# Designs tried in a protein design run: peptides against a protein of PDB entry 6GMG. Part 122

Target 1, 331 residues: chain A of PDB entry 6GMG
Amino acid sequence: DSDDRVTPPAEPLDRMPDPYRPSYGRAETVVNNYIRKWQQVYSHRDGRKQQMTEEQREWLSYGCVGVTWVNSGQYPTNRLAFASFDEDRFKNELKNGRPRSGETRAEFEGRVAKESFDEEKGFQRAREVASVMNRALENAHDESAYLDNLKKELANGNDALRNEDARSPFYSALRNTPSFKERNGGNHDPSRMKAVIYSKHFWSGQDRSSSADKRKYGDPDAFRPAPGTGLVDMSRDRNIPRSPTSPGEGFVNFDYGWFGAQTEADADKTVWTHGNHYHAPNGSLGAMHVYESKFRNWSEGYSDFDRGAYVITFIPKSWNTAPDKVKQGWP

## One batch from the design tools (peptide; made by RFdiffusion4, then SolubleMPNN)

Design b2_p8_7_s4 (from b2_p8_7, 3 letters changed)
Fold by OpenDDE base, seed 1:
Structure b2_p8_7_s4 (fold): chain B 331 residues (1-331), chain A 8 residues (1-8)
Amino acid sequence: as target 1 above (331 residues)
Amino acid sequence: SVSQFSKL
């Protein structure tokens, strides 16, 4: 329950941010100062700075998911998700490896599965697909034209996504984006939209009908990408945290990181924006902080999570929440 | 909507 959650106050449109502070290779600031940065850098609609609205400040106040929410314009649905899993590595480690001292078999298998995901390849796949989508959007003035372009692009690349059903999240993602339908957004014109990326970290062992060991140590078979496409079925992700392995241990439900549409080719130099918790300045958790992390810091994740997904959604090109270049920190 | 509780 977020009963202590507070919506951050409005910041004057022309108020400049205070300097960010370094924290473990990332830039950190309090949420109010991020609002100041957001208004100066990311708020532009049709080239004009905007004050963050009360609604947007409320979205932001939800923590890490709030950062993705305010920048994407919608609560994350996570339907179009990608990852990379090395099946051969997984099988070989299970066959030739052994549990560490004091490690259970279930813990060993869960760890090996986690380590068999490649975050960089997962991110690269999402970027590849987003690029294909952006080419399909560029000159399409209705959804039919977009879908035709998309199919042609996929055929030219011999991409397995060409075999997806028309009802697949891959083909339906654009028409299911609220901002696509908005008059001041896409106005049903695909060429006014662009693909953007965010990431979610979560726990694999969410099936309540499974063994306690899977809930504690992970489900090695859950949330794997489909071969060829890299698509992850996220339908079973219900924001259930990892089960404690010892008394007093607790885990959080998820983490979200915003990438947008950066053009930096080196994954290690990309910047990911995320929050620590919901804004509770008068509560036990305290004020929300926003972090701008490099890919290394983001993709490392936490022991709370054994899965990462890279998700594609869409925003209007007139928004500046996903610029080509993102500068870490301030100034 | 679901909020994040605590990290970092």
Scores: peptide ipSAE 0.068, ipTM 0.825, DockQ to the pose 0.184
Fold by OpenDDE base, seed 5:
Structure b2_p8_7_s4 (fold): chain B 331 residues (1-331), chain A 8 residues (1-8)
Amino acid sequence: as target 1 above (331 residues)
Amino acid sequence: SVSQFSKL
């Protein structure tokens, strides 16, 4: 529902970006300038720079999800999602902790649940799984070979993911990736694909049949990772925002951050690319801005959200939207 | 597709 959304105009392929500006440890720029950077740095297909197409610019114009969309090549499905939740911390804090002054019991429980998620461990889990998948992809020339490799890797590591059903999002993710099936993409050859990561922030209290308190303060039991695997069931995420707790208060539906396939071992040094809102240069929201944030700035999130998930998808290796190294800002 | 309205 963005009636005032505008697709950014095309940028000449050779146009260099203007300098990004610092913003609370992030690098920030307007969407058109990000397009310029994207064309110089991320646009490459088979080693050749590409102008961002009208379709890609339209995807990008949707805001934070647009950044992930243009770089992953598809609208996020969020099916293969990981998180880390400290169940013992949660139980202990509920038992021994106390609500803050003026904090309701429901608000306290929601906050404690939010704080029981470990964003760094969730991210690390996704990276570990992506690494396993990449090893399984490397020499596999058909899906059967990929799946066999994947099962072997998981068995060697005694990973609980080895027990997932063959039709689970974990095993079906590759075959369900459009770019895997495309002639100029994977062409059904797993060895032409690589695993990539993005993150989604969203609200836990989305069940409209639940209590108003859960919708306002969070559902402490919702969107927890499965023990052993770290998989999050995202099926109940319907992009429903947090309910207001006071008149005039409003919350947004989600945030997305693009990581790709950076090899930086220190999580704190990784760069996450995201947008603020849909592009509305003639509307009240104004032009879309793109941020390149360090992990700390990304993982902090906003009060709009009490869940974070780290999602794995796949892109062709011929794309440069997920390079090993991402430089923050420009130059 | 659904858009993000704003970042708060």
Scores: peptide ipSAE 0.063, ipTM 0.815, DockQ to the pose 0.185
Fold by OpenDDE base, seed 4:
Structure b2_p8_7_s4 (fold): chain B 331 residues (1-331), chain A 8 residues (1-8)
Amino acid sequence: as target 1 above (331 residues)
Amino acid sequence: SVSQFSKL
């Protein structure tokens, strides 16, 4: 019932957060307290703290996607997505493996496909590409300079992305970023922008024309990264949840986790910020909670999802929504 | 825009 969604109230700019609570290895808090933290830590524009606007609070109220939305400045388009898939593992397991007791063939294939994705390698690929993009953005004062720099960087690294079409999401991502065009954002100056990363968990079996088994157990062939580039075609992701396998079973549509631009080299120590559901303090779902999870906790995902993508977008360098270091919880 | 439900 999206009708129960409520915009969290404004928090005074100088109000300090209450301590976060531990929750299964995560740091957890209610959305209003996250707003307080956000204002203290992430709200800065040109070095000055900002109160979270009504519009930003409205975005945030949408749950996990809201966390990514408020920090990236736009609703996720998911166009520049990366993953890692072990094709050899997949083929070998299908050939040499067998269904578990009580597992159907379709369930087995779906599981094997899910397990053939490597979340850490997918994340690493996105970080690698973001780093290349950041180097290309540096000292580029127009889009042409950025694109030239990007092509040079890719050539130097012998990266397959150098062969992507000029209209691909990879090359068009910057120009399609609203904050790049904003006067107080990038102002059409690539050097004012930086690449940032978020992750989306979703279900592969979204094709309604496919078999019921694929909708229940996953589509082994869907949303695989292209070899060499790691790019995932997200065009068929329509936020359709997994189909129930038993009566009373229900699955959610997606999960989003915000990483930003942390420089922590150890993936396991990186912090991912996400929400549980839309804010419905007077509804059955209750108040929205925000979680700051380590990569292990984030990448574990849920049975609701069999795909994880790591998406690159851009924000102005003047924003502090993607700092080099993220501290888990409060204080 | 689409909101998500909770698994947590």
Scores: peptide ipSAE 0.071, ipTM 0.827, DockQ to the pose 0.164
Fold by OpenDDE base, seed 2:
Structure b2_p8_7_s4 (fold): chain B 331 residues (1-331), chain A 8 residues (1-8)
Amino acid sequence: as target 1 above (331 residues)
Amino acid sequence: SVSQFSKL
């Protein structure tokens, strides 16, 4: 699968990035140049620039997931995921809509389901929850205090998340974050952590026991957010790509976009960082490229995917991988 | 595989 994957070489800490290239409204660069930018802008630990370690470069080399991996400090677990689904739109379109010419019923239903997700509202929900979490973290010096604060915040907002089980991904997310437990990270102090967001695009029709139609055209019932909370059960996401609809057709397994903790209120102005594929400079895929996209470009996704989720995780406040403002490209 | 195969 990734036998030709190569870890990008180290870049000198003081090496400045080359200019990014415009690409379909995005800023694009080769992975090595992103490492240079990362070292200048995002590498800071306690205000000090750091060279991207070999381990971090190895993580990054995995492609889009690598961008999220290196910036979040852990491989994405996707446990605390949010989306928005318009049930009324879905039902109405199924009832009153018609398949397009040549479109099968299964294809129609899959498409209608895909179109019933609202990426902007999903992102907004994740940001709202992250904001609540950040307030709960701010003055909490142990996990118990954090959880108490979180429950109070949720109660004040009459948020349905207050009814989640204590073992749910929502309440367990912080304690399950490696960097929270690290001495040079959170050191078990919630007030040293902040909530961050990334997004995953994936295929709904991953159940091998389901119909071929669902695997080809999507499972309309899969990966819907729970009413009230917006939580998506990601347990069935096993990185299985869409099944081909024609001979020779192939789909990719996922896409990841890193948002972090940008404070830009306008979703359309937020920047999402993602990669195209694993780094294979001597292979058929070629060198990995990194993209910095506006929300519109990110949320559009690809035909490979019919689901988008916005995931919350945590990083130490001492890290600069999730700054308040992200500048697209270089300079 | 944990790696992405992208069509970009």
Scores: peptide ipSAE 0.069, ipTM 0.825, DockQ to the pose 0.194; fails the geometry check

Design b2_p8_8_s1 (from b2_p8_8, 5 letters changed)
Fold by OpenDDE base, seed 3:
Parts: sequence; C-alpha cells; structure tokens
Structure b2_p8_8_s1 (fold): chain B 331 residues (1-331), chain A 8 residues (1-8)
Amino acid sequence: as target 1 above (331 residues)
Amino acid sequence: SNAKRSIV
C-alpha cells in the first residue's frame, strides 16, 4: 500500500528548519523540514550532531510508524504495552445505557468499550513503569543486576508486575532491544540504556473469524489491559484496519506517536510526534507531514481506531531522540 | 503494508 513511497533526500547538517508554529495544540511541517529539525535537535550521538542517514530517512518515510522507528532505532514490536480500562464504567453503561437513535446494539457496545478506555491513565501507567525501569537500569551493569533491581523496585511498590513470568515482554524487553547489544549502544550494559514511550492507535475488531459487526464497530472484549498490571496482549494486533460500514468508506491500519522520555509532569503539556502518511511527493497522497501534537490532540485519535496502547522500549542514553523537553515548531 | 497510508 506504499508503492509510491519515496525516501526523502538528505538535508545538509547545517541547514536550519523553516519556521512553523503550533495551532490549536498541533504544529505541522513537511518531512524534509522535520529532518532538518531532527538533525539540529535529536540527531546527537554522544553529544555530536549527525546527519540523518539514508537508512533512517527510509524508515522515516513510512509515515507515523517511521517517526517512532527513526527515534527508537527499531521497528515497533509493541510487546510491552499498557492501557487503562474502566471495567465498572463499561458494565454499568452496558446495563443501564441504551443505543442511540440509529445505533445498532453492536455499535453501541463497541462505542461503550472505546469510551471505557482512559488514555491519560494508560499513559500515566506507562510513565510509572518506565520510571521504575529507569531506576532499575541506573546502576545495573549486566542484565541479571537489572532484573534483580527491577524485581526489588516492584516488590517495594507492591506492583503486580512482580508476578509476571521471567519470559514475559516486561522482563525480556531489554534483552530483546538491538541497541542494547550494540557496541556503540548499550554494549550489554543496562546502565547505558533508558526507557522510552510511544503510543499506538489501532482497531480492536481484527479477528477475521468474528462477526462482521465486531469488525465494523469494534470488539468490546479485545485488547483490554490485565487488571493490576495494565499490560495489553498485543499478539493479535495484525495491523488490520476497521471494516467499512458504508460503500466507499475506508480506514487506515494504525497511528503511532512518539513521546520518548519527556519529564513534563502535566500530561496535557507533553508533546507527541507523529506523521500523517508515508512520503509520496509525486503521488496522490503527497509529501509526508510530521505533527508535533499536545497530548489532547494525540489522544483524541480518529474514528479509524478504538484502542490506544502506550508502549515501553529502550534506547541508549547517548542518543538524543528522547530529550527531557520537546518543543513544538521552530524556533 | 506496515506503512501508514493516510489519516482520514
């Protein structure tokens, strides 16, 4: 579905971005200009600016997932995902609520399920866990030390994650991170790594063996977080879009937003970087645009999606793709 | 495709 995708050209390392400013919480620029910004702000390895490589530009060209890809250093695996779901609200609304005028029962249930997810609480859970992981990483010089620290931190907080299997995505995430093993990355030293966060929006009704109604209106039972941990089983996410409900209607497969490791305590002030579509400057879609959105703008999502997950991965501390502060626009 | 097509 990206046959007309093009890799953006290289930008000179010293080229400054053209100015752009946020409007209603979102700043927008063309991908080429984002590359210029990225080189000035996010490209640093060991404190030195780098030109975005051809490989990185190729990754970026894939759209929203490309933004996360270039900044995390790997294609998103989405294995360590968190969300928040209000089970009591869901049950209550199903029991006491009713379909709106013209709304089918399946549509009603799908909507109620979607509305029972709390994006802010899901994000906060991921931040909480990332903080625990970062403390566990801080003085750990091998994986065993990291895992011991992690278990100790979880026990101290009485966190349900302490009961996860040793092979779970939670405990295996670090060892499965390519940059952890790289000589110029973590070099197998956990203390050289930090936890980072991105988000994925996607469709719940992906089971092809389920009813057509679930594919059209959502599967109320799919992709719920486990109680206590907040972990979401993402194994059934196959990037299948929502099924059309009317002729000519089409939906996209996913949206990705990059948060990184911002320290802003107010969720509403955090900045999420994402793309509109793959780069097709000579195609019908046109050039890729990159958005820097406030949390409100990001978490609103689109009708294409009824699930949001907040995912933890790791990058080397020597990378500047996840700074403490992210500013919208330029300058 | 794993590429984001478009925001509708």
Scores: peptide ipSAE 0.098, ipTM 0.831, DockQ to the pose 0.222
Fold by OpenDDE base, seed 5:
Parts: sequence; structure tokens; C-alpha cells
Structure b2_p8_8_s1 (fold): chain B 331 residues (1-331), chain A 8 residues (1-8)
Amino acid sequence: as target 1 above (331 residues)
Amino acid sequence: SNAKRSIV
């Protein structure tokens, strides 16, 4: 957030986007043009196009988080997060590996921890859980029925999530979703809702009481998924960026990527929508751009981040912000 | 504040 942030102007509902196409797995356009696309493709409520409201345009203007915000209908809470961590790889590399030339022990351990996360398996776990949730939702007309269905589905799959506390983010996520309670949303009917996925990249070394080395090179023990469930405790994520390792160096606090509810079975062919920075057309950063990236382009991340999480939330089925198929570019 | 993403 900055004083230079500007809310993009309204776009006429019938205005078509300027054409753009993917290059090396990523398509890019300016935020104003994305609004045009969004109105044509994603804006639908009950099958009818809607102009992006001033509120939605304001949400979008916040950058990468704005893309997830406008499409999910709420600011990301990140409470129901999943990841995959290879504990054996981590232990083996620490035991048998060695720091690179000029690499400190702390830098080595941070790097090894980062490399022990599997973004594809983390994403797959989130998709698995979202599928279970969707099956539990489809015939449930009250929350009690949904929860009963969910427990049955988990039991059938012998999933460790069945042992989670009833008050956990896993079981409380639906009731805590504003759009579930809205008259024109779920209207308290679980069968009107569907699970959707977004991803967050962030820094592990956020503990101000830890060593400077952990803040600079990562905390190897932070934000690991629980065995069996894959759940990540996100309570310590305060959007604190990586600490500089040299004078003048700076890092970004987070990145968000919107997946929604694509049905593409091949993870490598899925499309992730994200933004570069807040919209500042009259400032030094310039206009916000929106990216539509293949999974490889998204999951590679940046040196700013050493953690990735895949988060489940819910939207009404009547919204078209999470279609089965997402296309890069226009047309 | 850096509460929202400021750069890519």
C-alpha cells in the first residue's frame, strides 16, 4: 500500500480487451485491460455479466493480492493452507551435503529447507482436499449435513484430516466465508458453494526474536506442513519480507496466485493469475500489470520467498470467477 | 506499510 495507489477507472461492460498472448508460458496485460477481460469472462453472477464495481476495482488495485481478492470476494485469510515437505530429503541433504563456496551454514540450511518443499505435491494435496470438500458440499443443504458428509468422505479415504478439531480452520472455513451467508451467495446452503484454491509465496524468516541469519537466509523449521494432513500453521505469517543481505537490497512481502477451480488434470497446464504491484499509473512503479502464468512460471517464485502454500476458500457456484477452464491472453 | 504488495 502506498499514497501513489490509484483505483482504476470503470470500463464499459461491452468493451472488449486489447489482444495479448502468452510468451514462454506467461501472458501479461495492464490492469485496465484485465478489467475488460474480467467483465467479459469472470464477472458473471447467475450467468449475467457485471461491470466491475468501484469496490472491486479498489481491491484489484492492491496488486497480486488484489487479483485473489476480487476473484474470491474477500481479502485472503490464509487459514486453510497446505504444503508438501520432503523430510527425508531435508535430513539427507543436511547430513551428506555441504555448503557451497562462500555459503554460510545458515544460508545452506535455509536453501536446503526451501528445496525440500514440493510445490506440485502441495498443490495436488490442496486439489485433493478441495475435491473432498466439493463432494461434501454438493448435496448438503445445511452446515450440519456438510460437516457430516465431510467426515464420511475423509473416513472413506482414511484421511488424517478426519482427526482435526471441530473448531479448526478446516471445519470452520465454510461458515466463516462471508459469501456463504449472503442472500445472493450461498444463502447458508452449502450446495450453492464450491471450494477454490489460491497460492501464497512468502518468507519463512519472519520471527523478530530469531537470529539475523534466519531473517536473511530463512528459518528451516518454520511453516512446515503437518505430517499426514499437509496443513500449514500460518498464524506466524505477518507479511514480513526477507531481510536484506547487502546494503540497498530489498525484498517483496508476498506474492498471491489465483487458480480457482480449474479441472485440468495436468498441473503443468493449469493457469495462475497474479499481479506485479499496486496500481500507481502516476507514480514511479507505474500501472499495475496482471499475469496469467502456467504452473511452472508461478511455482518457480522469486528469491524473495522460500515458502509456498496452497490455500482453500469458498465462493458461490453462481460466480464465474473460478471457471473449469482458464485461458491465457485474449481472445 | 508493506501490508499490500508494492513491487514485483
Scores: peptide ipSAE 0.116, ipTM 0.837, DockQ to the pose 0.237
Fold by OpenDDE base, seed 2:
Structure b2_p8_8_s1 (fold): chain B 331 residues (1-331), chain A 8 residues (1-8)
Amino acid sequence: as target 1 above (331 residues)
Amino acid sequence: SNAKRSIV
């Protein structure tokens, strides 16, 4: 629990970051130094640098989710999530594969399901959809125009998302974005908004009514993307961690990585920003660290998680929390 | 708590 969580202090607006440190192919820094970088690089509103507010610092202090929170402007709702799952691979491996030595059937099935997700294709799908959304936003002066544009774009591409319900997270995502409604944000003008992406890693075996094996080793059927759309029903994600398989074992509830709106075409060169844990400088966990990872490092995930989703949300174009180019580390 | 615990 975050009982020892502390909000990082304010950093002077003009304070430059200290150099980041290399860590497992990532750039790493302490949260206070990330705040400094954020103020120099990402804080801009209408081109003007801003000091990270107390509220934003509080959000950030929650760890990995805090990084996404401060940059997206809202706590992640995860409603518009995409993934890619290879059903043929899954079926084939279940049929023709064999459990490893000492691996239970449930463990085998969970592992095979995990391995049947393609993180790169999931990310690609989210980027594709975000691009469609951005085109729909560009010339839309109201939500109705945005929705009409979106439907036209989807029809032109013969995209299965065109068949989604009007109340689906896909179509409702913009109007449900607080910053869209804010006077200094979108001001209800879609053309002032842009689509952005973050990723969540989480555990599939969250159903408490399911078998203990599913909670320990994963639920092979949970959180699969819908065919054609790639949409993942995230309604069952309750931030429940993997169940321990041995005494004393514990798992983390989730991981979040911020991508934003980078234009880098090579997925492997994209930068993902995430935190290790909530900020507890005087606690056992210690100070929060922020990582800027390449896609390979991010998508690798941890054994704590067997699902990855790529989520679309929106921010005002006037914000610089999602620039076209993200430089890893400092300087 | 919705805070991320320890990882890495």
Scores: peptide ipSAE 0.098, ipTM 0.836, DockQ to the pose 0.220
Fold by OpenDDE base, seed 4:
Structure b2_p8_8_s1 (fold): chain B 331 residues (1-331), chain A 8 residues (1-8)
Amino acid sequence: as target 1 above (331 residues)
Amino acid sequence: SNAKRSIV
């Protein structure tokens, strides 16, 4: 029940986090302690640390999406999403593979589709595009200059994104970013912005008009990336969870992981920040916990989800919510 | 509510 959600209290600006360390690639702490860390490490605006505002604490309290929300400065719109899908693998496995013992045909197809997505390649595609965007943002003092730069960069790389419509999420993403328009943000100057990445895990079988099997086992045809671009149409994602396959089974609606703008070239060494659930310290769910996971821990996902998308958005360069290096835990 | 509601 969302009614049990509580906004975490303010933490003193100079309060240091309690120590916590990674175990098996994941570090974990309670939301209050993450706020302390956030204030010390990520809160900086124009080089000055800031106390997390009540509004930001409220955003954070929503759980995994809250982590992305507070760090990106806006609720995720998921419009500029990337993934990688191996069509040949999918077709070959469907043709030559067989359902496991007790596995239905629909379950088999859903599983094969899930396994045909490559999280690492999807992430790499998003990083590639973000890098192109960052180059295009550099020295662009108006949106027209940014768009011109972007088209040039894409042409130089022979990237299929150069053929996207001017109204596509790809080209409209910057202008649709609230912080770009803010006086203390981008102030309509692209060179003051940078591209950042987060990831969303979700269920493919969200169409209520589809078969029950698709809702239970996945829709093999849903949320596939476009060939060449890697763009995923997220318009049909309505945060609907997987349907139960057995009595008493329940699934979560989504998971969000914040990457930001880390420069670590090895995907396996990148750190993803995410939360377990909304903050309900007096409720059945308990206090919200924040995780800092290595890519392997993040990309593994859960049975609740059969899709992963890597989404690009923008934040002001003056924000420190997306540093080049992210460290797990606190010493 | 668009909040994540449970621990996976």
Scores: peptide ipSAE 0.100, ipTM 0.837, DockQ to the pose 0.207

